# Designs tried in a protein design run: peptides against a protein of PDB entry 2QAS. Part 75

Target 1, 120 residues: chain A of PDB entry 2QAS
Amino acid sequence: PPEDLMQYEAMAQDALRGVVKAALKKAAAPGGLPEPHHLYITFKTKAAGVSGPQDLLSKYPDEMTIVLQHQYWDLAPGETFFSVTLKFGGQPKRLSVPYAALTRFYDPSVQFALQFSAPE

## One batch from the design tools (peptide; made by RFdiffusion4, then SolubleMPNN)

Design b2_p21_5_s1 (from b2_p21_5, 6 letters changed)
Fold by OpenDDE base, seed 4:
Structure b2_p21_5_s1 (fold): chain B 120 residues (1-120), chain A 21 residues (1-21)
Amino acid sequence: as target 1 above (120 residues)
Amino acid sequence: SLFPDPAETEAQMLSTLANDD
């Protein structure tokens, strides 16, 4: 196949990361996501900028998936990363994840799926 | 691909699901 010197796939991935950011902003708005929409997000735990409980991140040395539906608090979708409070084993913990660390995004309600290449 | 198979996606994501919900 012909060589793509423009790297369109990479450009498309960067653009689509914007979809994740936009979706999270909708989720962070008053009232949250419209039922039955909910989000699954997978990211590389060792990627630069990822922040969270050391014990939790150690449990998932490569990738970790979080679900935002019934139990999530203080979702703050910034321009380069988002932070959110979730419960793990009944304990609330804060995570901060750069959009660049994402590898998968999924909304089961409409079977909308995205995947990305991440640095780590 | 940018838009992976939904079934494959869900299976992979559930295998690393971490938080309570």
Scores: peptide ipSAE 0.587, ipTM 0.941, DockQ to the pose 0.714
Fold by OpenDDE base, seed 1:
Structure b2_p21_5_s1 (fold): chain B 120 residues (1-120), chain A 21 residues (1-21)
Amino acid sequence: as target 1 above (120 residues)
Amino acid sequence: SLFPDPAETEAQMLSTLANDD
């Protein structure tokens, strides 16, 4: 096919990243997500802006997935990134992830899945 | 694709699942 100089796929991905942001805002609201909704989020750990425990990020040199359902605290979905406190090996740790670093989003309850290309 | 197969997506994501829940 002819070269897409408009880069529509990238535009679509950026728009769909807004879905993730919106979903996280719902998750952060009082009462959390309506059951049985819960979120799986995969991101590139080496992407610019990703912040978290060094040992944890080292364990996942390429991609890492987190789940937001029963144990998450202080979820703060900003405009360009979100931060959240999760437990890893029983220890609470803070993660900060830019939406641009996302590669997959999934809500098993309704089998809603998104995939993104993320820069390194 | 923007909307991948749910089953394949879940399998891929679970392989790198990190936090307790």
Scores: peptide ipSAE 0.589, ipTM 0.941, DockQ to the pose 0.713
Fold by OpenDDE base, seed 5:
Structure b2_p21_5_s1 (fold): chain B 120 residues (1-120), chain A 21 residues (1-21)
Amino acid sequence: as target 1 above (120 residues)
Amino acid sequence: SLFPDPAETEAQMLSTLANDD
């Protein structure tokens, strides 16, 4: 196939990362997401800008998935990253994840799935 | 592909699910 010098796939991924950001903003609104919508998000734990519990990130050396449905607090979807408080083994911890670190986004309620190439 | 198969996606994501919910 011919070489794509425009990098359209990367452009498309960047555009679709906007969908994730928009979805998180809806999730952060009062009342949360409209049921039965809920979000699964996978990201590279070693990607630049990722911040969270050291022990947890060590447990998931490559990728980690979080679910936002029943137990999430202070979801803050920023311009370049989002942060959220979740429980891990009963302990509340804060996570900060750049949208660029995402590899998968999924809403099982409508089977909407996205995947991205994350930076190393 | 930007839009992966839902079933494949779910299986992959659940394998690395970390938080309580």
Scores: peptide ipSAE 0.584, ipTM 0.941, DockQ to the pose 0.724
Fold by OpenDDE base, seed 2:
Structure b2_p21_5_s1 (fold): chain B 120 residues (1-120), chain A 21 residues (1-21)
Amino acid sequence: as target 1 above (120 residues)
Amino acid sequence: SLFPDPAETEAQMLSTLANDD
């Protein structure tokens, strides 16, 4: 097929990353998401800008998924990354994830799914 | 596809689920 010099797929992915950002902003607002909405987010753990506990990230050398439903705190969705406090094995830890590191987004309540290309 | 199959998505994501909830 002809070479796509416009890189339309990449542009489409960038636009849809905005959906994730917007959803997280709704989740961070007072009252959180309307039930039964909740969010699953998968990201590349080795992508630039990903920050979290070393021992945790070591368990997931490629991708890691988090769920935001009943136990999340201080969700802070910025313009280029979001941060959130979650519990892992009963211990609260802070994660910081650039939107560019995302590979999947899912809301099971309405079966809304997105996937993205991310750095290896 | 930018909009993957929900069943495929859920299966993949659950396999790498990390946090308590």
Scores: peptide ipSAE 0.590, ipTM 0.942, DockQ to the pose 0.704

Design b2_p21_5_s2 (from b2_p21_5, 8 letters changed)
Fold by OpenDDE base, seed 3:
Structure b2_p21_5_s2 (fold): chain B 120 residues (1-120), chain A 21 residues (1-21)
Amino acid sequence: as target 1 above (120 residues)
Amino acid sequence: SLFPDPEETKQYMESHLANDD
């Protein structure tokens, strides 16, 4: 098979990571997401740039999934990463996740699913 | 695949669910 010197797969993934960023920006806007839309996001906890409480990250050595629907606060979607406050075991904690660390994105309301390659 | 099976995706993600909601 011919070699892809354009790296179209990587380009496509980068473009689709933009979908996640855009979705999060919609979620962060006044009024939040239009019901019943809500977001599931899975990411590599050991990826460069991931930041959060050590106890939490230690509990999920490979990947962890967060859901943004009923209990999320101060969602801040930047250009390269997003941060959000969520509750874990009843305790509010702040997470910062680069879009490059994402492995899965899902909106159950319309069954929209994305998958990405992320650093191991 | 950039567009995985939605049911399989949901199952996979929920198995790794971390936060309260």
Scores: peptide ipSAE 0.568, ipTM 0.939, DockQ to the pose 0.754
Fold by OpenDDE base, seed 2:
Structure b2_p21_5_s2 (fold): chain B 120 residues (1-120), chain A 21 residues (1-21)
Amino acid sequence: as target 1 above (120 residues)
Amino acid sequence: SLFPDPEETKQYMESHLANDD
C-alpha cells in the first residue's frame, strides 16, 4: 500500500483527543455529567507530563485506568492536560494527565469508545 | 482502530481499574 506521508490517522487521533477534553469539561461543569454518563480513562503512566503519587504510579508501570462517576473531586480539564482528585485505597490523591498520554476513553452508558496511540 | 469494540474496551479497562468509586 502507498505510504501515507500526511499521517492522517495521527491527525484523526489528535482531533478525537479533543472529544475527551470536551467530555471532561462537561464533567467538570456544575452538576457534573448528565446521568447515566460516566467516564473511563486509560493512560500510559510513564508518558511525559503524567504526575501523581510515586507509590500509586509504581503499581502501574505501563497503564492504569481511572473511572469518573461517583467519587472524583476538583476535576480541572486544561488545554493540554487534566487533573483530578480520586481515592485509592481510601486515600485521596491528585493525578495530572496529559491528553497525549491517553490510550483509551469509554462511556459505558452509550458504549462510546475511543482508542489512541501514546508515547512509550 | 480509533473506535474499538465496546465490550472489548470495557473488559480491558475494567481489568486495569485503579481508583475507588
Scores: peptide ipSAE 0.582, ipTM 0.941, DockQ to the pose 0.700
Fold by OpenDDE base, seed 4:
Structure b2_p21_5_s2 (fold): chain B 120 residues (1-120), chain A 21 residues (1-21)
Amino acid sequence: as target 1 above (120 residues)
Amino acid sequence: SLFPDPEETKQYMESHLANDD
């Protein structure tokens, strides 16, 4: 096929990252997501701007997948990153993840799946 | 692709889940 000098794939990914941000904003609103919607998010742990406990991030040297359904607190979806408190081995920990670090997004309730290329 | 296979996505993400839920 001919060369894509417009880089439409990258443009589309950037646009679709907006879907993730919007979904997280819905999740952060009072009452949370409408049942049975819930979110799976995978991100590169070594991407710039990713922040969290060193022991946790070290356990996942490449990618980490989190689920926002039954146990999540203080979800704060900002313009460039979101932060959330989750439990890992029974211990609450705060994560901060730039949207640019995302590699997968999934809502099992409607089987809506997205995939992204994230910088190292 | 932007829209991966949902079944494969489900299997991958559920099997790599990090947090308690």
Scores: peptide ipSAE 0.589, ipTM 0.943, DockQ to the pose 0.687
Fold by OpenDDE base, seed 1:
Structure b2_p21_5_s2 (fold): chain B 120 residues (1-120), chain A 21 residues (1-21)
Amino acid sequence: as target 1 above (120 residues)
Amino acid sequence: SLFPDPEETKQYMESHLANDD
C-alpha cells in the first residue's frame, strides 16, 4: 500500500480523543452523566504525564483501567489531561492522566468503544 | 481499529480494572 504522509490515522485518533475529553466534561458537570451512562478508561501507566501513587502505578506496569460510575470525586477534565479521585483498596487516591496516554474508552450503556495508540 | 468490538473491549478493560466501584 502507498505511504500515508498525511498520517490520517493519527489525526483521526487525536480527533476521537476529543470525544473522551468531551464525555469527561459532561461527567464532571453538575448532576453527572445521564443514567445509565458510565465510563471505562484504559491508559498506559508509564506514559509521559501520568501521575499517581507509586504503589498503584507499580501494580499496573503496562495499562490500567478505571471506571467512573459510582465512586469518583473531583473529576477535573482539563484541556490536555484529566484528574480524578478514586478509591483503590478502600483508600482515596488522586490520579492524573493525559488524554494522549489513553488506549481504550468504553461506555457499556450504549456499547460505544474507542481504541487509541499511545506512546510509551 | 478505532472502533473495536464492544464485547471484546469490555472483556479487555475489565481484566485491567483497578479502582473500587
Scores: peptide ipSAE 0.573, ipTM 0.940, DockQ to the pose 0.721

Design b2_p21_5_s3 (from b2_p21_5, 7 letters changed)
Fold by OpenDDE base, seed 2:
Structure b2_p21_5_s3 (fold): chain B 120 residues (1-120), chain A 21 residues (1-21)
Amino acid sequence: as target 1 above (120 residues)
Amino acid sequence: SLFPDPEETKAYMESHLANDD
């Protein structure tokens, strides 16, 4: 097949990353997500800009998934990354993830799934 | 695929689930 010099696949992924950002903004709004919507997010733990507890990130050397439904606090969806407080083993921890680090996004309530390639 | 299979996606993500909920 001919070489795609426009890199349409990458453009599409970048556009769809906007869906994740928008969904997180809705989740961060007063009242949170409308039931039964909830979000699963998988990301590369070693991607540039990812930050969180060292022990947690060490436990997941490649990628990890977080769920935002019943126990999440101070969700802050920024322009290039989002941060959120979650509990791990009963302890609250702050996690910061650039949208560019995402590899999967999913809302089980309506089976809406997205997949992205993410560099480390 | 930008839009992966929902069932496969759910299984994969749950197997990598990290936080309490």
Scores: peptide ipSAE 0.542, ipTM 0.935, DockQ to the pose 0.717
Fold by OpenDDE base, seed 1:
Structure b2_p21_5_s3 (fold): chain B 120 residues (1-120), chain A 21 residues (1-21)
Amino acid sequence: as target 1 above (120 residues)
Amino acid sequence: SLFPDPEETKAYMESHLANDD
């Protein structure tokens, strides 16, 4: 097939990353997500801009998934990245993840799934 | 694909699940 010099797939992925941002903003609003909605988010741990506990990121050298349902605090979805406090082994830790680092997004309640290509 | 199979996605993500919930 001919080369896609417009890079439509990349454009589509960038647009769909907006869905994740919007979903997180809904989750961060007062009252949180409407039940039974909850979010699973997978991202590249070594992607530029990813920040978190060294031991945690070392444990997941490629990708890791976080779930936002029952135990998450101070979710702050910015324009280019989001940050959130989660429990890992019973200890609260802060994560900062650029939307560009995302590889998967999923809401089990309605089986809505998205997949993205992220820089290694 | 931009819209992968939900069950396959669930399985993949669960295998990488990190935080307590």
Scores: peptide ipSAE 0.540, ipTM 0.935, DockQ to the pose 0.734
Fold by OpenDDE base, seed 5:
Structure b2_p21_5_s3 (fold): chain B 120 residues (1-120), chain A 21 residues (1-21)
Amino acid sequence: as target 1 above (120 residues)
Amino acid sequence: SLFPDPEETKAYMESHLANDD
């Protein structure tokens, strides 16, 4: 197959990562997401910039998925990463995830799914 | 595969679900 020196797939992924950022910004706005929309996000826990409780990240050495629907607080979607407070085993914990660490994005309400190649 | 199969995606993500909701 021909070599793609333009790296179109990477360009497309960067553009689509923008969709995730935009969706999170909508989720962070007053009133949250319009029902029944909710977000599932999978990311590489060892990717550069990922931050959170050591015990939590150690439990998921490769990837972990979080859901933003009923229980999430202080969602702060920045330009390069987002942070959010979620409960794990009943305990609130803060996570910080760069958009570049994402591998999957999904909104079950409309079956909108995205997949990304994240750095190892 | 920027737009993966919804059903396969759902199954994959749910198997890795971490937080309470």
Scores: peptide ipSAE 0.538, ipTM 0.934, DockQ to the pose 0.711
Fold by OpenDDE base, seed 3:
Structure b2_p21_5_s3 (fold): chain B 120 residues (1-120), chain A 21 residues (1-21)
Amino acid sequence: as target 1 above (120 residues)
Amino acid sequence: SLFPDPEETKAYMESHLANDD
């Protein structure tokens, strides 16, 4: 196949990362997501900009998935990253994840799935 | 693929599930 010098796939992925950002903004709005919508998000834990508890990130050296449905707090979807408070082993902890670190996004309620390439 | 199989995706993601919910 001919060489793509436009990097269309990368552009498409960035556009679709916008879907995740938009979905998170809906989730952060008053009232949260409309039932039964809920979000699964997988990201590279070693990606630049990822911030969270060292013990947690060490437990997931490659990727980890978080679910936003019943127990999530202070979801703050910024323009380049989002932060959220979740419970791990009963303990609330804050995570900050750049959208560029995402590898999977899924909403089981409508079986909407996205996949992204993220830097190792 | 930007739009992977939903069931396969869920299975993959759940295997990496970290937080309580």
Scores: peptide ipSAE 0.539, ipTM 0.935, DockQ to the pose 0.736

Design b2_p21_5_s4 (from b2_p21_5, 7 letters changed)
Fold by OpenDDE base, seed 4:
Structure b2_p21_5_s4 (fold): chain B 120 residues (1-120), chain A 21 residues (1-21)
Amino acid sequence: as target 1 above (120 residues)
Amino acid sequence: SLFPDPEATKAEMESHLANDN
């Protein structure tokens, strides 16, 4: 196939990251996501800007998948990153994840799936 | 691909879920 000097795929990925941000903002709004919508998110744990409990991140040295459905609190979707409180083994922990660190996004309710290349 | 197979995506992501739900 011909060489893409425009890098359209990268442009598309950047645009689609906006979909994830928008979805998270909807989730953070009063009342949360409309049932039965819920979000699965995978991100690179070693990517710049990712922060959370060291023990938790150490358990997932490459990628980590979280779900925002039944148990998530204080979702704060900023312009460059989002933070959220989730439970791991019964313990609440706060994660901060830049949108640039995302590699997968999925809403099972409508089978909407996205994947991205993320730098470390 | 920007839009991976939804069924494969579901199976993979659910099997590697980290947090309690």
Scores: peptide ipSAE 0.563, ipTM 0.930, DockQ to the pose 0.679
Fold by OpenDDE base, seed 1:
Structure b2_p21_5_s4 (fold): chain B 120 residues (1-120), chain A 21 residues (1-21)
Amino acid sequence: as target 1 above (120 residues)
Amino acid sequence: SLFPDPEATKAEMESHLANDN
C-alpha cells in the first residue's frame, strides 16, 4: 500500500485522546459520571510525565490499568495530563498520567473502547 | 484499529486492574 505521509492514524489517535480527556472532565464534574458509566484506563508507566509512588509503578514496569468507578478522589483532568487519587491495597496514592501515555480506554457500561499507540 | 473489540478489551483490562474498586 502507498505510504501515508499525512499520518492519519496518528492524527486520529490524538483526536480520540481528546475523548478521554473530555470523559475524565465529565467524571470530575460535580456529581461524577452518570450511572452506570465508569472508566477503565491503561497507560504506559514508563512514559514521560507519568508519576506516582515508586513502589507502585515498579509493580507495573510496562502498563498499568486503573478503574474510576467506586473509589477515586480528587480527579483533576488537565489539558495535557490528569491526576487522581486511588486506593491500592487499601492505601490512597496519587497518580499523574499524561494523555499521551494512554494505550486503552474503556467504558463497560456502553462498551465504548479506544486504543492508542503510546511512546515506548 | 482505533476501536478494538469491546469484549476482548473488557477481559484484558479487568484482568490487569491495579487499584481497589
Scores: peptide ipSAE 0.558, ipTM 0.929, DockQ to the pose 0.703
Fold by OpenDDE base, seed 3:
Structure b2_p21_5_s4 (fold): chain B 120 residues (1-120), chain A 21 residues (1-21)
Amino acid sequence: as target 1 above (120 residues)
Amino acid sequence: SLFPDPEATKAEMESHLANDN
Protein backbone atom coordinates (compact mmCIF):
# COMPACT_ATOMS: atom_id res chain seq x y z
CA PRO B 1 0.00 0.00 0.00
CA PRO B 2 1.06 3.63 -0.52
CA GLU B 3 3.20 5.26 2.16
CA ASP B 4 1.33 7.52 4.57
CA LEU B 5 3.53 10.60 4.75
CA MET B 6 0.85 12.41 6.77
CA GLN B 7 1.11 9.90 9.64
CA TYR B 8 -2.65 9.90 10.19
CA GLU B 9 -2.54 7.08 12.74
CA ALA B 10 -0.15 9.02 14.97
CA MET B 11 -2.29 12.15 14.68
CA ALA B 12 -5.38 10.14 15.63
CA GLN B 13 -3.62 8.68 18.67
CA ASP B 14 -2.58 12.15 19.84
CA ALA B 15 -6.15 13.35 19.48
CA LEU B 16 -7.40 10.38 21.50
CA ARG B 17 -4.90 11.08 24.27
CA GLY B 18 -7.08 14.14 24.76
CA VAL B 19 -9.94 11.82 25.68
CA VAL B 20 -7.88 10.40 28.54
CA LYS B 21 -7.03 13.90 29.75
CA ALA B 22 -10.68 14.93 29.60
CA ALA B 23 -11.79 11.79 31.44
CA LEU B 24 -9.26 12.41 34.21
CA LYS B 25 -10.41 16.00 34.54
CA LYS B 26 -13.95 14.73 35.08
CA ALA B 27 -12.62 12.27 37.67
CA ALA B 28 -10.83 15.10 39.48
CA ALA B 29 -13.94 17.28 39.68
CA PRO B 30 -15.96 17.46 42.92
CA GLY B 31 -17.89 14.25 43.39
CA GLY B 32 -15.60 12.27 41.10
CA LEU B 33 -16.76 10.12 38.21
CA PRO B 34 -20.43 9.25 37.90
CA GLU B 35 -20.99 5.70 39.09
CA PRO B 36 -20.21 3.09 37.92
CA HIS B 37 -17.53 4.67 35.72
CA HIS B 38 -13.92 4.02 36.71
CA LEU B 39 -10.63 4.13 34.82
CA TYR B 40 -7.87 1.63 34.11
CA ILE B 41 -4.63 3.12 32.80
CA THR B 42 -1.47 1.38 31.59
CA PHE B 43 1.75 3.28 30.93
CA LYS B 44 5.44 2.74 30.24
CA THR B 45 7.26 3.24 33.55
CA LYS B 46 10.54 4.18 31.88
CA ALA B 47 9.04 6.79 29.57
CA ALA B 48 10.38 10.32 29.84
CA GLY B 49 8.61 12.33 32.52
CA VAL B 50 7.27 9.38 34.52
CA SER B 51 8.06 9.81 38.21
CA GLY B 52 7.28 7.99 41.43
CA PRO B 53 8.91 6.03 44.25
CA GLN B 54 11.96 4.13 43.05
CA ASP B 55 10.96 0.88 44.73
CA LEU B 56 7.59 0.90 42.98
CA LEU B 57 8.92 1.75 39.52
CA SER B 58 11.63 -0.89 39.91
CA LYS B 59 8.94 -3.49 40.56
CA TYR B 60 7.36 -2.63 37.21
CA PRO B 61 10.31 -2.15 34.82
CA ASP B 62 8.23 -2.09 31.63
CA GLU B 63 4.56 -1.22 32.15
CA MET B 64 2.26 -0.54 35.07
CA THR B 65 -1.53 -0.69 35.19
CA ILE B 66 -3.42 1.39 37.74
CA VAL B 67 -7.11 1.79 38.47
CA LEU B 68 -8.90 4.92 39.60
CA GLN B 69 -12.05 3.71 41.31
CA HIS B 70 -12.33 3.18 45.07
CA GLN B 71 -8.98 4.43 46.37
CA TYR B 72 -7.31 7.45 44.79
CA TRP B 73 -6.46 10.89 46.15
CA ASP B 74 -5.33 14.32 44.97
CA LEU B 75 -5.84 13.56 41.29
CA ALA B 76 -4.30 16.46 39.38
CA PRO B 77 -4.75 16.25 35.60
CA GLY B 78 -2.49 18.82 33.95
CA GLU B 79 -2.11 19.66 30.28
CA THR B 80 0.83 17.32 29.60
CA PHE B 81 0.72 14.93 32.57
CA PHE B 82 -1.41 13.90 35.51
CA SER B 83 -0.43 13.05 39.07
CA VAL B 84 -2.31 10.97 41.62
CA THR B 85 -1.88 9.35 45.01
CA LEU B 86 -2.67 5.63 45.18
CA LYS B 87 -2.09 2.88 47.70
CA PHE B 88 0.25 -0.03 47.01
CA GLY B 89 0.28 -2.73 49.64
CA GLY B 90 -1.44 -0.33 51.97
CA GLN B 91 1.14 2.42 51.46
CA PRO B 92 0.18 5.72 49.81
CA LYS B 93 2.47 6.74 46.94
CA ARG B 94 2.44 9.58 44.43
CA LEU B 95 2.75 8.98 40.68
CA SER B 96 3.24 11.50 37.89
CA VAL B 97 2.51 10.23 34.38
CA PRO B 98 2.77 12.11 31.06
CA TYR B 99 -0.10 11.36 28.69
CA ALA B 100 2.55 10.48 26.10
CA ALA B 101 3.59 7.50 28.26
CA LEU B 102 0.16 5.86 28.07
CA THR B 103 -0.32 2.57 26.25
CA ARG B 104 -3.86 1.60 27.34
CA PHE B 105 -6.98 3.29 28.69
CA TYR B 106 -10.18 1.50 29.67
CA ASP B 107 -13.51 2.15 31.36
CA PRO B 108 -15.01 -1.27 32.18
CA SER B 109 -18.43 0.17 32.97
CA VAL B 110 -19.09 0.90 29.30
CA GLN B 111 -16.27 -1.16 27.79
CA PHE B 112 -14.58 1.87 26.25
CA ALA B 113 -11.01 0.99 25.30
CA LEU B 114 -8.11 2.89 23.75
CA GLN B 115 -4.52 1.91 23.00
CA PHE B 116 -1.49 4.01 22.14
CA SER B 117 2.05 3.54 20.92
CA ALA B 118 4.56 4.80 23.47
CA PRO B 119 8.35 5.13 23.20
CA GLU B 120 10.57 2.50 24.81
CA SER A 1 -6.00 -0.26 15.85
CA LEU A 2 -7.10 2.73 17.93
CA PHE A 3 -9.86 0.80 19.66
CA PRO A 4 -8.71 -2.58 20.97
CA ASP A 5 -11.07 -5.45 21.75
CA PRO A 6 -12.89 -4.57 24.99
CA GLU A 7 -13.01 -8.12 26.33
CA ALA A 8 -9.31 -8.72 25.74
CA THR A 9 -8.56 -5.32 27.26
CA LYS A 10 -10.62 -6.10 30.36
CA ALA A 11 -8.89 -9.40 31.03
CA GLU A 12 -5.42 -7.99 30.42
CA MET A 13 -5.72 -4.84 32.50
CA GLU A 14 -7.62 -6.30 35.44
CA SER A 15 -5.14 -9.16 35.77
CA HIS A 16 -2.15 -6.79 35.93
CA LEU A 17 -3.51 -4.23 38.36
CA ALA A 18 -0.80 -2.63 40.49
CA ASN A 19 -2.54 -0.50 43.11
CA ASP A 20 -4.97 -1.40 45.87
CA ASN A 21 -8.61 -0.86 44.96
Scores: peptide ipSAE 0.574, ipTM 0.933, DockQ to the pose 0.694
Fold by OpenDDE base, seed 2:
Structure b2_p21_5_s4 (fold): chain B 120 residues (1-120), chain A 21 residues (1-21)
Amino acid sequence: as target 1 above (120 residues)
Amino acid sequence: SLFPDPEATKAEMESHLANDN
């Protein structure tokens, strides 16, 4: 097949990252997500801009999957990244994740799934 | 694919969940 000099797949991924940002903004709004909607998010832990407790990130050297459903606090979806407080082993911890670091997004309630390429 | 199989996605992501829920 001919070489795609336009990089359409990359452009499509960038556009669809906007869906993730929009979904997180809905989740952060008063009242949260409308039941039974909830979000699964997978991201590359070594991607630029990812931050959190060193001990936690060390457990997941490649990718980490989190869920925003019953226990999440102070969700803050920014322009280029979002931050959120989650519990791990009963301990609350803060994560900051750029949208560019995402590899999977999923809402089980309606089986809406997205997949992205992220920096290694 | 930008839109992976929903059932495969569910099984994979649920089995690799990191945080308490």
Scores: peptide ipSAE 0.563, ipTM 0.931, DockQ to the pose 0.677

Design b2_p21_6_s1 (from b2_p21_6, 6 letters changed)
Fold by OpenDDE base, seed 3:
Structure b2_p21_6_s1 (fold): chain B 120 residues (1-120), chain A 21 residues (1-21)
Amino acid sequence: as target 1 above (120 residues)
Amino acid sequence: LLPPANDYEPDVGGGPGPYPE
């Protein structure tokens, strides 16, 4: 078969990562996510650019899932990564995740799901 | 599917804004 020198699949994946960025920007707006929407985000904890409490990340050596629903603060969706404050066992922690580290995005309220390849 | 790691039960103090200090 012909060789794809345009790398269309990669372009498509990047476009889909843009959906996550856009969704997070909506989540960061005043009032937060419109009910009943909530976001499950899974990412590779050892991917380049991932930052957070070492003890927390150590508990999830491969992938970790966070949910943005009722308890999330300081949500800052940047152009290449987003940061957010979440509580783990009642303790607030700051997490920074590049969009490139994501492997799954899911909104159960409308059963919308996306999957991404994210090597370590 | 992985279970969420963070607390997500209803919290009236939650929101996208700054964490209260």
Scores: peptide ipSAE 0.528, ipTM 0.898, DockQ to the pose 0.822
Fold by OpenDDE base, seed 5:
Structure b2_p21_6_s1 (fold): chain B 120 residues (1-120), chain A 21 residues (1-21)
Amino acid sequence: as target 1 above (120 residues)
Amino acid sequence: LLPPANDYEPDVGGGPGPYPE
């Protein structure tokens, strides 16, 4: 088969990462996510740029899933990464996750799902 | 599908804004 020298698949994946960024920007707007929307976000915890409590990240040596639904604060979706404050066992913690670290995005309310290949 | 790591149940204090001081 012919070789794709344009790397269309990579471009498409980058565009789809833009969907996640846009969704998070909507989630960060006043009033938060419109019900019943909520976001399951899975990412590689050892990917470059991932930042958070060491004790938390050590519990998830490969991937971690977070849910943005009723309890999320200080959501700051930047251009290359987002940061958010979440509670873990009742304790607020801050995470910073590059969009490049994402492996899954899912909104169960409308069954919208995306998968990504993330660098190790 | 991994289970979520964080607490996400309904909370009156929830929202995208600043965490309450």
Scores: peptide ipSAE 0.522, ipTM 0.895, DockQ to the pose 0.835
Fold by OpenDDE base, seed 1:
Structure b2_p21_6_s1 (fold): chain B 120 residues (1-120), chain A 21 residues (1-21)
Amino acid sequence: as target 1 above (120 residues)
Amino acid sequence: LLPPANDYEPDVGGGPGPYPE
């Protein structure tokens, strides 16, 4: 196919990342997510801007999936990244994930899924 | 589809607000 100099796919991907941001903002609002909604978020752990405990990130050198439903705290969805406190092995840990690092978003309750291309 | 890395327990305390303690 012809070369796309407009990079429409990238534009579409960025627009769809906005869906994740909006969903997280809903999740961060008082009362949290409306049941039965819950979010599976997959991201590249080595992408620029991803931060968290070294031992945790080392365990997931490529991609990592987190779930937000009943056990999430301090969810702070910013404009370029979100932060959240989750428990891993019973220990609370803070993660910061840029939306650009996302590779998958999924809400099983309504089978809504999005896939993204992120730096390898 | 990767399994979630964080602890997941349904119907337990939690929410978007501050982590307790």
Scores: peptide ipSAE 0.528, ipTM 0.891, DockQ to the pose 0.819
Fold by OpenDDE base, seed 4:
Structure b2_p21_6_s1 (fold): chain B 120 residues (1-120), chain A 21 residues (1-21)
Amino acid sequence: as target 1 above (120 residues)
Amino acid sequence: LLPPANDYEPDVGGGPGPYPE
């Protein structure tokens, strides 16, 4: 096949990462996501820019999935990363995840799914 | 498909607002 010097697939991936960002912005709006929408977000924990409690991240050496449904606070969807406070075993923890670290995005309510390639 | 790591049961104090002090 001919060489794609435009790298259209990468452009498409970036565009789709924009969907996640937009969805998180909706989730961050007053009142949160419209029920029954909720978001499953999977990311590479060792990707550059991922930040959170060391003990938590160490527990998930490869990928980690978080869900934004009923318990999420301080959701701040920035331009390159989002941060959020979630509870793990009852304990609140703050996570910061670059959109580039994402590997999966899923909203079970409407069966909308996206898959991404992320740095190893 | 990995299971979610965080707690996600219904909670009336849920966000997306600031975490209560």
Scores: peptide ipSAE 0.526, ipTM 0.896, DockQ to the pose 0.825

